# Peptides against a protein of PDB entry 3OIQ, part 80

Target 1, 212 residues: chain A of PDB entry 3OIQ
Amino acid sequence: KNRIFVSSSKDFEGYPSKAIVPVQFVALLTSIHLTETKCLLGFSNFERRGDQSQEDQYLIKLKFKDRGSERLARITISLLCQYFDIELPDLDSDSGASPTVILRDIHLERLCFSSCKALYVSKHGNYTLFLEDIKPLDLVSVISTISTKSTNSSKHSSSELISECDLNNSLVDIFNNLIEMNRDEKNRFKFVKLIHYDIELKKFVQDQQKVL

## One batch from the design tools (peptide; made by RFdiffusion4, then SolubleMPNN)

Design b1_p18_5_s1 (from b1_p18_5, 9 letters changed)
Fold by OpenDDE base, seed 5:
Structure b1_p18_5_s1 (fold): chain B 212 residues (1-212), chain A 18 residues (1-18)
Amino acid sequence: as target 1 above (212 residues)
Amino acid sequence: DKKLEEQEENEKFTEDLY
């Protein structure tokens, strides 16, 4: 089955009430919820949805039904946190209980761009997104990718149904949404509060702000 | 945490499918 690129989590409102659809999206990691019984990742494009929280627009479940899936989930969380330099609360609590990790509002401190492959699974109109694959994206690579598109209309015919255009349009939309949030005095998001706020990100944001 | 509650309800219907 061909994978569908998803630009908005509203697209799922039009999806079949009983289906299994492979999807892909790019978003910012906003939350991690790891307990003894479940593992969820929250992602957002910060698309405006009226008065609804812009966080956790995509709730992605990791399989957590056996020791193998639990181990894979825990390793996935560990690797993501290592990649993004997210401090996990000390997993070494001397109580032989599986560590509980509940992180929220990750985007307030770090821009964790991620390309996600998931399965949309629905029954009776209810749906779950199951993680199939996750690729963390380097912020410098994201900035360079957005910046270079202003000059190269190179028709790379990638035989993947996901146009390089769809990925880059979604990355631009995310940055535009973050710029709008940064301008809003009521919004907690501010670029200057990011731990990794550097001269490169500052310059990029300033250049994007001139177009918006 | 309404989104987590909605997700937990959705999971009860979909966990057997995947």
Scores: peptide ipSAE 0.254, ipTM 0.872, DockQ to the pose 0.850
Fold by OpenDDE base, seed 4:
Structure b1_p18_5_s1 (fold): chain B 212 residues (1-212), chain A 18 residues (1-18)
Amino acid sequence: as target 1 above (212 residues)
Amino acid sequence: DKKLEEQEENEKFTEDLY
């Protein structure tokens, strides 16, 4: 089944009112919502949506309906947080209550680029995005991928034609949106406030700012 | 918050399909 690459979460407004569509997108992790009853991940490409919050443009549900899915969700959150160096509040409370994790505005401290595979599931015009797979992306790898215009149209005849171009374009769009947010004095996002703000990211942002 | 409420409503309609 062909997976659709999604560049904007507005694309879902044109999707069938009753469907199951495999989708893929790349975005920044903006929120984590883990409770006793649900697990949600918020992602954004920071596309301008008028006066609406640019956060959580993709709200992704992890299956959380049985002990097996709950365990998988908790492990997924733990592994993502370990990868991105996100401090979780101590999950080791000896109180047998499953720890609640509510993190927001993650992008203000860390650029957590993620390639997500999800199922768009709709009924009566309402939809949910269910997580199928998540790949955290290393920021150095993202910067290198954008900087190296992949002129290698390697004709890999693999029937998973998510164009390397679509991924790269979305990564560029995210950085352009972040640059605009950084230039806006009213926007809370600033590159210099990122915990991982280094010389490489600084140079990359300065070079991208000259093209915009 | 409003977006989480909207999502929780959407989930009730779609959870039986996945």
Scores: peptide ipSAE 0.255, ipTM 0.871, DockQ to the pose 0.871
Fold by OpenDDE base, seed 1:
Structure b1_p18_5_s1 (fold): chain B 212 residues (1-212), chain A 18 residues (1-18)
Amino acid sequence: as target 1 above (212 residues)
Amino acid sequence: DKKLEEQEENEKFTEDLY
């Protein structure tokens, strides 16, 4: 089956009540929830949803049923946090208790852009998104991709790649939503509070603010 | 958290399919 690109987590409201659908999206990492019994990743594009919270719009479950899947989940979290400079407790501690990790509001300190592949699995109208693959995206690469507005649609028609247009549109939408949040005095999100706020990000935000 | 409770409820119905 072809993988579907998802631009909004509202798209799932129109999905079949009993299905398995391979999906992909790009979003910011907002939360990590690792316990003894489960592993969840929260993602958001910060799309406005009325009075609902804008974090954790995509709740992605890592398989956590056996020692092999638990180990894969811990390795995935470790590698993701190493890439984004997120400090974690030692997950490999021989001390018999797996450390609990609960991180929230990650986007208030770091913009962790991620390209995700997941399985939408539904039964009786309820659904779960299971992680299949995750690719962290470098912020400099994201900024360059949006700024260059690649009109060069190299039709690499492999059914496994996100279209360059779908990726670019979603990245632009995320930045536009963050700019709106930054302008709102009631919103906790501010670009100047990001740990990695530099001259390049500052200039990019100032240039995008003139187009909105 | 209401979203985590909703996710835990959804998982009970879908975990047998994956």
Scores: peptide ipSAE 0.251, ipTM 0.872, DockQ to the pose 0.854
Fold by OpenDDE base, seed 2:
Formats: sequence, structure tokens, C-alpha cells
Structure b1_p18_5_s1 (fold): chain B 212 residues (1-212), chain A 18 residues (1-18)
Amino acid sequence: as target 1 above (212 residues)
Amino acid sequence: DKKLEEQEENEKFTEDLY
């Protein structure tokens, strides 16, 4: 079955009540929830959903059923945090206890763009998104990709790749939503509060703000 | 957290499929 690109987590409201569907999306990492029994990643594109929290629009479960899957989940979290310069609390519990990590509002300090592959699994109208693969995206590369309206469809001939158009549209939509949040005085998100706020990001945001 | 509770409920129904 071909992987479906998802531009909105509202798309899942129209999905079958009993299915397994391979999906892919691009979003910002908003939360990490690692305990002794589960591992969840929260993602958002910050699409407006009325008065609902714009965080964790995509709740992605990592498989956590045995020591092998638990180890893979912990390694995945460690590698993501290393890539995004996210400080994990020193879980130097001398007690051999599995480290517990609960991070929220990650997008307030760091723009952690991620391309996610997941399985939509539904039963009786309820669904879970299970992580299959995650690719962290470099912010400079994201900015360059949006700024260069590359009509260069590199013909990567595999029926499982996101269209370059779907990726670019989702990245633009995320930035537009962040610009709206930055303009809202009630919203906690501000570009100038990002730890990695530099001259390049400042210029890009100023240029995008003129188009909105 | 209401989202975590909803996710835990959804997991009970889908865990046998993955």
C-alpha cells in the first residue's frame, strides 16, 4: 500500500474505524513522554482548532512491549535530543531505574522540524499512531527549501517518497502558523525567545511576515 | 492530562493490531 502524506491531523477524522494505514507527515516536536511503561512523542503543525491546545496534534507512540522495543525507544529519544540540542535531565539514578523524561512546550525554545513515518492503526473508531521512522530536519535546510521555490522535482523514483510539493506546503503552513502565534500577544510562542534565534531566522521570518 | 488519558484508552483497543 502506498504511504499517504498527511497535511492535517484532522484527516484522521475521515479515516476508517478499522484499518492499518501507513502515513507520513512533517511537524514540530512539541513533547516527549518517556516513562517505565510507555514512550510518546507529541508533534504539531499549529493548525488552528478553535480553543483547543495547538500542541500534540499528532501523538505518536513508540512500541514499548519488551526490553528490545524499550531499548529502541530510549535510543530514539536520546538521538533526537542530541540532534536538537535538547538537554535531558541527568538520569544518573545510581538505582538502575529506567530513566523518566517528561518534556513539554519544546517549540517555545527550539524549532524541532521532523519528518515522521507512522502506522495509523484503528479499531472501533479509536486510533493510535505508531512510529515507524523519524528524520529530524535541519532548520537552515528547512529555511533554504522554503526560500528557494525549487521547481526542481528531483525524480527520486520511489513510490514511497513524499512529493516535494507536499513537504514544502506543510513547512510553509507551519511557519505561517508560527508567525500568527508570534503576532498574538496572548500566545507564549515568540521567535525572539528561541535559543537558536539568529540573523538568518530573523531575516526569513521578516520576509515571510510581508507575504502574510 | 486529557490527551494522555485519551491516548491510553485508544492504545487498549489497538495494541493487539501492532
Scores: peptide ipSAE 0.254, ipTM 0.873, DockQ to the pose 0.872

Design b1_p18_5_s2 (from b1_p18_5, 11 letters changed)
Fold by OpenDDE base, seed 4:
Structure b1_p18_5_s2 (fold): chain B 212 residues (1-212), chain A 18 residues (1-18)
Amino acid sequence: as target 1 above (212 residues)
Amino acid sequence: DELLKKQEENEKYTEDLY
């Protein structure tokens, strides 16, 4: 079954009320919610949605039904946090209670670009996105990918390849949205407040701001 | 959080399908 690339979480409003659809998107990690009973990841492309929060536009559930899935979820969170240099509260509390992790507004400190594969699962018009796979993206690689107009339209008509164009367009859209947020004095997001704000990111943002 | 509540409601309907 072909995986559908999703550019907006509004696309799900048009999806069947009873379906299982494999989807993929790229977005920024905005939240982590790990408890004893659930694991959720929030993602956003910061698409304008009127007065609605631009955070957590994609709520992704990790399977959390048994000790095996719980372990996999916890390992996934640990690996993502290690990759993005997100400090987790010490998971090593010798108190045999599984530590609760609730992180919000991650994008205010770190740009955590992630390529997600998920299952859209719907019943009676309600849906859940279940994580199938996650690939953290390096910011330098994201910047390079946007800066290099991939003129390689490799005509690989293989029905399973998400267009490199769709990925690149979504990455550009995310940066454009972040630039707009950065320009808004009321918005908490500022590039200069990112922990990893460097000369490369500064230059890239300045160059993108000239095109907008 | 209203979004988390809505998600928890949606999960109750979809958890049996995955």
Scores: peptide ipSAE 0.309, ipTM 0.887, DockQ to the pose 0.828
Fold by OpenDDE base, seed 3:
Structure b1_p18_5_s2 (fold): chain B 212 residues (1-212), chain A 18 residues (1-18)
Amino acid sequence: as target 1 above (212 residues)
Amino acid sequence: DELLKKQEENEKYTEDLY
């Protein structure tokens, strides 16, 4: 089955009430919810949705049914947090009690761009997104990709034709939404409050603000 | 959290499919 690129989590409102659809999107990591019984990741592109929270627009479940799936979920969370410099409590507690991790509003401190592959699974009009794969994206690489209108279709492997255009358009849309949030005095998001706010990000934001 | 509650409701119907 072909994987569908999703630009908005509103697209799921038009999806079949009983289906299994492989999807892909790019978004910012907004939350991590790891308990004894479940693992959830929240993502957002910060698309304006009236009075609804712009956080956790994509809520993704990791499999958490047995010791093998639980271990894979914990390893996935550890690797993501290591990549984004997110401090976690040691998940390898020798004490037999797995630590609970609840992180929210991650985007207020760190821009954690992620390319996610998931299964949209629906029944009776309810749906769950199950994680299949996740690729963290480096912020410098994201900025460079947006700044360089990629005329270089590097001919790497013809099998994952998610158009470089769909990814780039979604990355631009996310930055535009963040710029609008930064301009809003009522919004908690501010670029200058990011832990990794540097001269490169500052310059990029200033240049994008002139186009909007 | 209303979103978490909605997700828990969705999971009850979809957990048997994956």
Scores: peptide ipSAE 0.306, ipTM 0.885, DockQ to the pose 0.830
Fold by OpenDDE base, seed 1:
Structure b1_p18_5_s2 (fold): chain B 212 residues (1-212), chain A 18 residues (1-18)
Amino acid sequence: as target 1 above (212 residues)
Amino acid sequence: DELLKKQEENEKYTEDLY
């Protein structure tokens, strides 16, 4: 089956009540929840949903049923946090207790852009998104991709790649939503509070604010 | 957290399929 690009987590409201559908999206990492029994990643595009919370719009479960899947989940979290400069406790501690990691509101300190592949699995109208693959995206690469507005749709129509248009549109939408949050005095999100706020990001935000 | 509660409810119905 072809993988479906998802631009909004509202798209799942129209999905079949009993299905397995391979999906992909791009979003910001907002939370990490690792316990002895489960591993969840929260992602958001910060789409406005009325009075609902804008964080964790995509809750992605890592398989956590056996020692092999638990090890893969811990390695995935470790590698993701190493890429984004997120400090974690030592997950490999021989001390028999797997450390609990609960991180929330990651987007308030770091913009962790991620391209995710997941399985939408539904039964009786309930659904879970299971992680298949994750690619962290470099912020400089994201800024350059949006700024260059690639008119060169090289039709590499491989059914496995996100279309360049779908990726670019979703990245633009995320930045536009962050700009709106930054303008709202009641919103905790501010670009100037990001640990990695530099001259390049400042200039990019100022240029995008003139188009909105 | 209502969202985590909803996720835990959804997982009970879908975990047998993956």
Scores: peptide ipSAE 0.310, ipTM 0.887, DockQ to the pose 0.827
Fold by OpenDDE base, seed 2:
Structure b1_p18_5_s2 (fold): chain B 212 residues (1-212), chain A 18 residues (1-18)
Amino acid sequence: as target 1 above (212 residues)
Amino acid sequence: DELLKKQEENEKYTEDLY
């Protein structure tokens, strides 16, 4: 079955009540929830959903059923945090206890763009998204990709790759949503509060703000 | 957290499929 690109987490409201569907999306990492019994990643594109929280629009479960899957989940979290320079609390529990990590509002300090592959699994109208693969995206590369309107659709017609257009449109939509949040005085998100706020990001945001 | 509670409820129905 071909992997479906998902531009909105609202698309899942129209999905079958009993299915397994391979999906892919691009979003910002917003939360990490690692306990002794579960591992969840929250992602968002900050699409407006009325008065609902714009955080954790994509809740992604990592498999956490046995010591092997638990180890893989912990390694995945460690590698993501290392890539995004996210400080994990030193879980120097001298007591051999599995480290518990609860991070929220990650997007307020760091723009952690991620390309996620997941399985949509539904039963009786309930669904869970299970992580299959995650690729962290470099912010400089994201900015360059949006800024270079690549009209070069390289026709890599492999039925399993995201179209370059779908990726670019989703990245543009995320930045537009962040610009709207930055303009809202009630919104906690501000570009100038990002730890990695530099001259390049400042210039890019200023240029995008003129188009909106 | 209502979102985490809803997720835990959904997981009970889907955990046997993955």
Scores: peptide ipSAE 0.307, ipTM 0.886, DockQ to the pose 0.827

Design b1_p18_5_s3 (from b1_p18_5, 11 letters changed)
Fold by OpenDDE base, seed 5:
Structure b1_p18_5_s3 (fold): chain B 212 residues (1-212), chain A 18 residues (1-18)
Amino acid sequence: as target 1 above (212 residues)
Amino acid sequence: DEKIKKQEENEKYTEDLY
């Protein structure tokens, strides 16, 4: 089944009320919700939606129905947090209780770009996005990809691969949205408050701001 | 909280399909 690239979580408003559709998107990690009974990841492209919170535009469920799926979810969270240098509250609490992790507003401290594969599953107009795969993206690689308009038309004309154009356009749109948020005095997001704010990111943002 | 609650409501209809 061909995987559909999704540029906006509004696209799901037009999706069938009963379907299973493999989808893929790129977004920033905004939240982690791990409890004893569930695991959710929040992602956002920070697309303007009026007065709605720009966080958690994509709520992605990790399968959490048996010990095997729970273990996979916990390992996935651990690996993501290790990759992005996200401090988890001590998971090693000797209390024998499965640690609860509730992180919000991750994008205020770290830009955690992620390429996600998910299943859109709908019934009676309700839908859930189930995580199939996640690839964390390195910020330097993201900046390089946007800056180098790679005219490398990799001739992989399979209807199942994200076009390099779709990925690049979504990454540009995310940065443009972050620049707009940074300019808004009411918005909590500021590039200078990112823990990893360096000279490279500063230069890139300054160069993008001249085009907007 | 409202988004999570809405997601939990959606999950009741979709959990058996995956």
Scores: peptide ipSAE 0.372, ipTM 0.911, DockQ to the pose 0.839
Fold by OpenDDE base, seed 3:
Structure b1_p18_5_s3 (fold): chain B 212 residues (1-212), chain A 18 residues (1-18)
Amino acid sequence: as target 1 above (212 residues)
Amino acid sequence: DEKIKKQEENEKYTEDLY
């Protein structure tokens, strides 16, 4: 089955009430919810949705049914947090109690761009997105990709039909939404409050603000 | 959190399919 690129989490409102659909999207990590019984990741493109919270537009479940799936979920969270310099409590507690991790509003401190592959699974009009794969994206690489309108169709043959156009358009849309949030005095998001706010990000934001 | 509660409701119907 072909994997569908999703540009908006509203696309799921038009999806079948009973289906299994492979999907992919790019978004910012907004939350981590790890308990004894579940693991959830929140993502957002910060698309304007009226008065609804712009956080956790994509709520992604990691499989958490047995000791093997729980271990894989904890390893996935650990590796993501290591990549984004997110401090976690030691998940390997010798005490036999698995630590609870609840992180929210991650985007207020760090821009954690992630390319996600998931299964849309629906029944009776309810749906769950199950994580299949996640690739963290480096912010410098994201800025470079947006700035260099990719004329380099590098002919590296193999199977990931992510239209480079769909990925680039979604990355631009996310930055435009963040710029609008930064201009809004009522919005908590500010680029200058990011822990990794540097001269490169500052210059990029200033140049994008002139086009909007 | 209303989003987490809605997700827990959705999971009851979809957990048997994955």
Scores: peptide ipSAE 0.371, ipTM 0.911, DockQ to the pose 0.858
Fold by OpenDDE base, seed 2:
Structure b1_p18_5_s3 (fold): chain B 212 residues (1-212), chain A 18 residues (1-18)
Amino acid sequence: as target 1 above (212 residues)
Amino acid sequence: DEKIKKQEENEKYTEDLY
């Protein structure tokens, strides 16, 4: 079955009330919720939804049913946090207590671009997104991809890969939404408050602001 | 958290399918 690219988490409102649909999206990591019984990742493209919180528009569950799936979830969180320079408590602590990690508003300090593959699973009109795969994206690579308008369709036209056009459009939409948030005095998001705010990101934001 | 609570409610219906 072909994996569906999702540009908006509103697309799920039109999805079948009983289905299993492979999906993929690109978004910013906004939250991590790891407890003794569950693991959730929050993602957002910051699409405006009226008065609704723009955080955690994609709430993704990691499988957490047994010791093997728990271990895989903890490894996934550790690797993501290592990649994005997110400080975690030691998850391997010999103390036998599974560490609880609750991080929110990650996007206020770090732009953690992520390409996600998930299963949309619905029953009785309720749905859950289960993580299948995650690829962290380098910010310099994201900026370069948007800036170059690369029409170089990499010859890997597998029906399971994100279309280069769909990826680029979603990345542009995220930056446009962040620019609007940065312009809003009531919004907590500011590019200059990012820990990794550098000359390259500053220049890119200034150039994108002229197009909006 | 209201979003987490809503997700926990949704999971009860979908956990048997994954």
Scores: peptide ipSAE 0.371, ipTM 0.911, DockQ to the pose 0.890
Fold by OpenDDE base, seed 1:
Structure b1_p18_5_s3 (fold): chain B 212 residues (1-212), chain A 18 residues (1-18)
Amino acid sequence: as target 1 above (212 residues)
Amino acid sequence: DEKIKKQEENEKYTEDLY
């Protein structure tokens, strides 16, 4: 079955009540929830949903059923946090208590763009998104990709690649939503409060604000 | 957290399929 690109987590409201569907999306990492019994990643594109909270629009479960899947989950979290410069407690502690990691509102300090592959699994109208693959995206590369509007639709018809247009549109939508949040005095999100706020990001935001 | 609680409820129905 072909993998479906998802631009909004509302798309799942129209999905079958009993299915297994491979999906992919791009979003910002908003939360990490690692306990002794589960591992969840929260992602968001910050799409406005009335009075609903804009974080954790995509809740992604890592398989956590046995020692092998638990180890894979911990390694995945460690590598992701190393890439985004997120400080974690030592997850490999020889002390038989697995450390609990609960991080929230990650987007208030760091823009952690991630390309995710997941399985949408549904039964009786309930669904879970299971992580298959995650690729962290470099912010400079994201800014460059949006700034260089890809006029070259290289029709590489490989069923495994995200459409360059779908990726670019979703990245633009995320930045537009962040600009709207930054303009709202009631919203906690501010670009100037990001730890990695530099001259390049400042210039990019100022240029995007002129077209909105 | 209401979102995490809803996710835990959904997982009970889907965990046998993955």
Scores: peptide ipSAE 0.373, ipTM 0.911, DockQ to the pose 0.859

Design b1_p18_5_s4 (from b1_p18_5, 11 letters changed)
Fold by OpenDDE base, seed 3:
Structure b1_p18_5_s4 (fold): chain B 212 residues (1-212), chain A 18 residues (1-18)
Amino acid sequence: as target 1 above (212 residues)
Amino acid sequence: DSKIKEQEENEKFTEDLY
C-alpha cells in the first residue's frame, strides 16, 4: 500500500472508522510519555484549532507489549533524546524499576523537527497512530531546505515516495505557525527562549517575518 | 491530561489490530 503524506492531523477525521493506513508526517516533538506500561510521543504542526491546545496534535504510540518491544521503545527514546540534546534520567538503572519519563512543552526549549512514519489503525471510529519509523531532522538542514526551495531538484533516488514539495510545504507551515505564536503576547512560545537560539535562526526568522 | 485519556480509550479498541 502507498504511504499517505499527512499535512494536518485533522485529515484523520475523514479517515475510515475501520482501517489500517500507512501514513507519514513532519512535525515538532512536543512531549514524551514513558511509563512502565506505555510509551507515547506527542508531535505538533501548531495548526490553529480554535480554543484547543496546539500541543500533541499527533499522539504516536510505540509498541509496548513485551520485553522486546519495551526495550526497542526505550532505545528509540534514548536515541531521539541524544540527537536533540534532551537530558533523560538514566534508563539503564540496575534497580529493576523502569524509570518514568514525562516531558512536556519540548518545543518551548528546543525545535525538534521529526519525519515520522506511522500506521493509522482504526476500529469503531476510534484510532491509534503506531510508530513505524522516525527520522530526526537537523534545524540547520531544515532552514537550508526552506531557503533553497527555488533552484535544485537534485534527482536523488525515486525510492522514497515523499513528495519533496509536501515535506517542504509542511516545514514552511510549521515555521509560519511558530512566527504567529511568537507574535502573540499571550503565547508561551518565543524564539528567543530556545536554548539553541543563534544568529542563523534569528536571521531566518527575521527574513520569514517580512514575507508574512 | 485529556488527550492521554482519550488515547487510552482509543487504544482499548485498536490494541488487538497491531
Scores: peptide ipSAE 0.306, ipTM 0.896, DockQ to the pose 0.860
Fold by OpenDDE base, seed 1:
Parts: sequence; structure tokens; C-alpha cells
Structure b1_p18_5_s4 (fold): chain B 212 residues (1-212), chain A 18 residues (1-18)
Amino acid sequence: as target 1 above (212 residues)
Amino acid sequence: DSKIKEQEENEKFTEDLY
């Protein structure tokens, strides 16, 4: 089955009440919830949803059914946090208590762009998104991709029908939403509060703000 | 907290499918 690119987590409201659908989206990491019994990742595009929280629009479950899947989940969290320079408690502590990690509002300190592949699994109208794959995206690469309107459709006939256009549009939409949040005095998000706020990101935001 | 609880409820119905 072809993987569906998802631009909004509202798209799932129109999905079948009983299905297994491979999906892909691009979003910012907003939360990590690792306990003894579960692992969840929160992501958001920061779409305006009225009075609803803009964080955790995509709540993604990592499989956590056995020691092998638990180990894979912990390794996945460790690698993501290493990539994004997120401080974790030592996950390897020989103390037989599995370390609990609860991080929220990650986007207030770091822009953690991620390309996620997931399975939409539904039954009786309830659904769960299970993580299949995650690719962290470098912020410099994201900025370069948006700034360079890819007129070079190099026909890489990769059968992954993710339109380079769908990825680029989603990245633009995320930045536009962040710019709107930054302009709102009531919103906690501010670009200048990001730990990695540099001259390149500053210039990019200033240039995007002129188009909006 | 509400979204995590809603997710836990959804998982009870979908865990047998994955």
C-alpha cells in the first residue's frame, strides 16, 4: 500500500473506523513520555485549532509489548535526544527501575523537526498512531530546503511517492505557524528564547516575516 | 494529561491489530 502524506492531524477524523493505513508527516517534537509501561512521542505542526492545545497534535506510540520492543523504544529516544541535544537522565542505570522521562514543551527551547513514518491503526472509530520510522531533520537543511524553492525536481524515481512539494509545504506551514505564535504576545513560543537561536535562523525568520 | 489518557483508551481497542 502506498504511504499517505498527512499535512494535518485533522485528516484522521475522515479516516476509516477500522483500518491499517501507513502514513507519513513532518512535525516538530513537542513531548516525550517514557515510563515503565509505555513510550509516547508528541509532535505538532502548530495548526490553529480554536481553544485546543497546539502541542501533541500527533501522539505517536512506540511499541512496548516485550523486552525487545522496550529496548528499541529506549534506544530510539536516546538517539533522538542525542541528535537534538536534549539532556536525558541516564537510561542505563543498573538500578532495576526503568528511568521515567517526561519532557513537555520541547519546541519552546529547540526546534526538533522530524519526518515520521507511522501506522494509523483504527477499530470502532478509535485510532492509534504507531511509530514505524523517524528521521530527525537538521534545521540548517530545513531552512535551505524552504529557501531553495526546489525547481530541481531531480526525477529520483524513488517509489516513496512523498512529493518533495508536500514536505516543503508542510515545513513552510510549520514556520508560518511559529511566526504567528511569535507575534502573539499571549503565546509562550518566541524564536529568541530558542537555545540554538543563531544569525542564520534570525535572518530566515526575518525574511519569512516579510512574506506573511 | 487528557490526550495521554485518551490515547491509553484508544490503545486498548487497537493493540490487538499491531
Scores: peptide ipSAE 0.310, ipTM 0.896, DockQ to the pose 0.883
Fold by OpenDDE base, seed 5:
Structure b1_p18_5_s4 (fold): chain B 212 residues (1-212), chain A 18 residues (1-18)
Amino acid sequence: as target 1 above (212 residues)
Amino acid sequence: DSKIKEQEENEKFTEDLY
């Protein structure tokens, strides 16, 4: 089955009430919810949805049914946090309780761009997105990809038609949404409050703001 | 909290399929 690229989490409102659909999207990591019984990752493109929270537009479940899946979930969280330089609260609870990690509003401190592969699984109109794969994206690479209008569609082979255009369009849309949030005085998001705010990101944002 | 609760409700219906 071909994987579908998803540009909006609203696309799922039109999806079949009983299906298993491989999907892919790019979004910012907004939350991590790891407990003894579950692991969830929140992602967002910050698409405006009226009065709805712009965070956790994609709530992705990691399989958490057995010791193997739990271990994979914990390793996934650890590797993501290491990659994005996310400080996990010291797991030094001397109590042999499994570490609980609840992080919210990650995008207020760090732009954690991620390419996610998931399974849309629905039954009776309810759905869950199960994580299949996650690739963290480097911000410099994201900026370079948007800045270089990639005219080089090198025909990479016939598996999973994610057009380079769909990825680039989604990355541009995310930045445009962040620029709008940054301009809103009521919005907590500000580029200057990002821990990794540098001259390159500053210049890129200033150049994108002239096009909007 | 509401989205997590909604997800927990959805999971009860989909967990058997994955």
Scores: peptide ipSAE 0.309, ipTM 0.896, DockQ to the pose 0.860
Fold by OpenDDE base, seed 2:
Structure b1_p18_5_s4 (fold): chain B 212 residues (1-212), chain A 18 residues (1-18)
Amino acid sequence: as target 1 above (212 residues)
Amino acid sequence: DSKIKEQEENEKFTEDLY
C-alpha cells in the first residue's frame, strides 16, 4: 500500500473505523513517555484546535510487548535524545529496574523536527499510531529547505511518493504556528528561550514574521 | 494525562492488530 502523507492529525477523524493505513508526517517532538510497560512519543504541528492543548497532536506508540521490542524502544529513545541533545534523567539507577523517562514540553527548550513513518491501526472507531520509522531533522537543514523554496523536485527514485511540496508546506506551517505562539503573551513558547537560539534562527524568524 | 488515558483505552482494541 502507498504511504499517505498527513498534514494534520485531524485527518484521522475522516479515516476508516477499521483499517491499517501506513502514514507519514513531519512534526516537532513535544513529549517522551517511557515506563516499564509502554513507550509513547508526542508530536505536534501546533495547529489551532480551539481551547485544546496544542501538544501531543500525534501520540505515537512504540511496540513494547517483549524484550526485543522493549530494547528497540529504549535504543530509539536514547538515539533521539543524543541527536537532539536532550538530557535524560540518570537512567543508571543501580537498581536493575528499567529506566523511566517522562519528558514534556520539549518544544519550549528545543525545536526537535522529526519525519515519522507510522501505521494507523483502527478498530471500532478507536485508533493507535504505531511507529515504523523516525528520522530526526537538523534545524539548519529545515531553515535552508524553507528559505530556498526549492521547486526543484530532485526525482529521488524511491517508491515513497512523498511530495516534497507536502513536506515543505508542513515545515512552513509549523514555523508559522510557532511565530503566532511567540506573539501571544499568554503562550509559554518563546524563540528567545530556546537553548539553541542563535543569530541564524533569529534572522530566519524575523524574515518569516514579515510575511505573516 | 487525559490523552495518555485515551491512548491506553485505544490500545486495548488495536494492540492485537499489530
Scores: peptide ipSAE 0.304, ipTM 0.894, DockQ to the pose 0.857

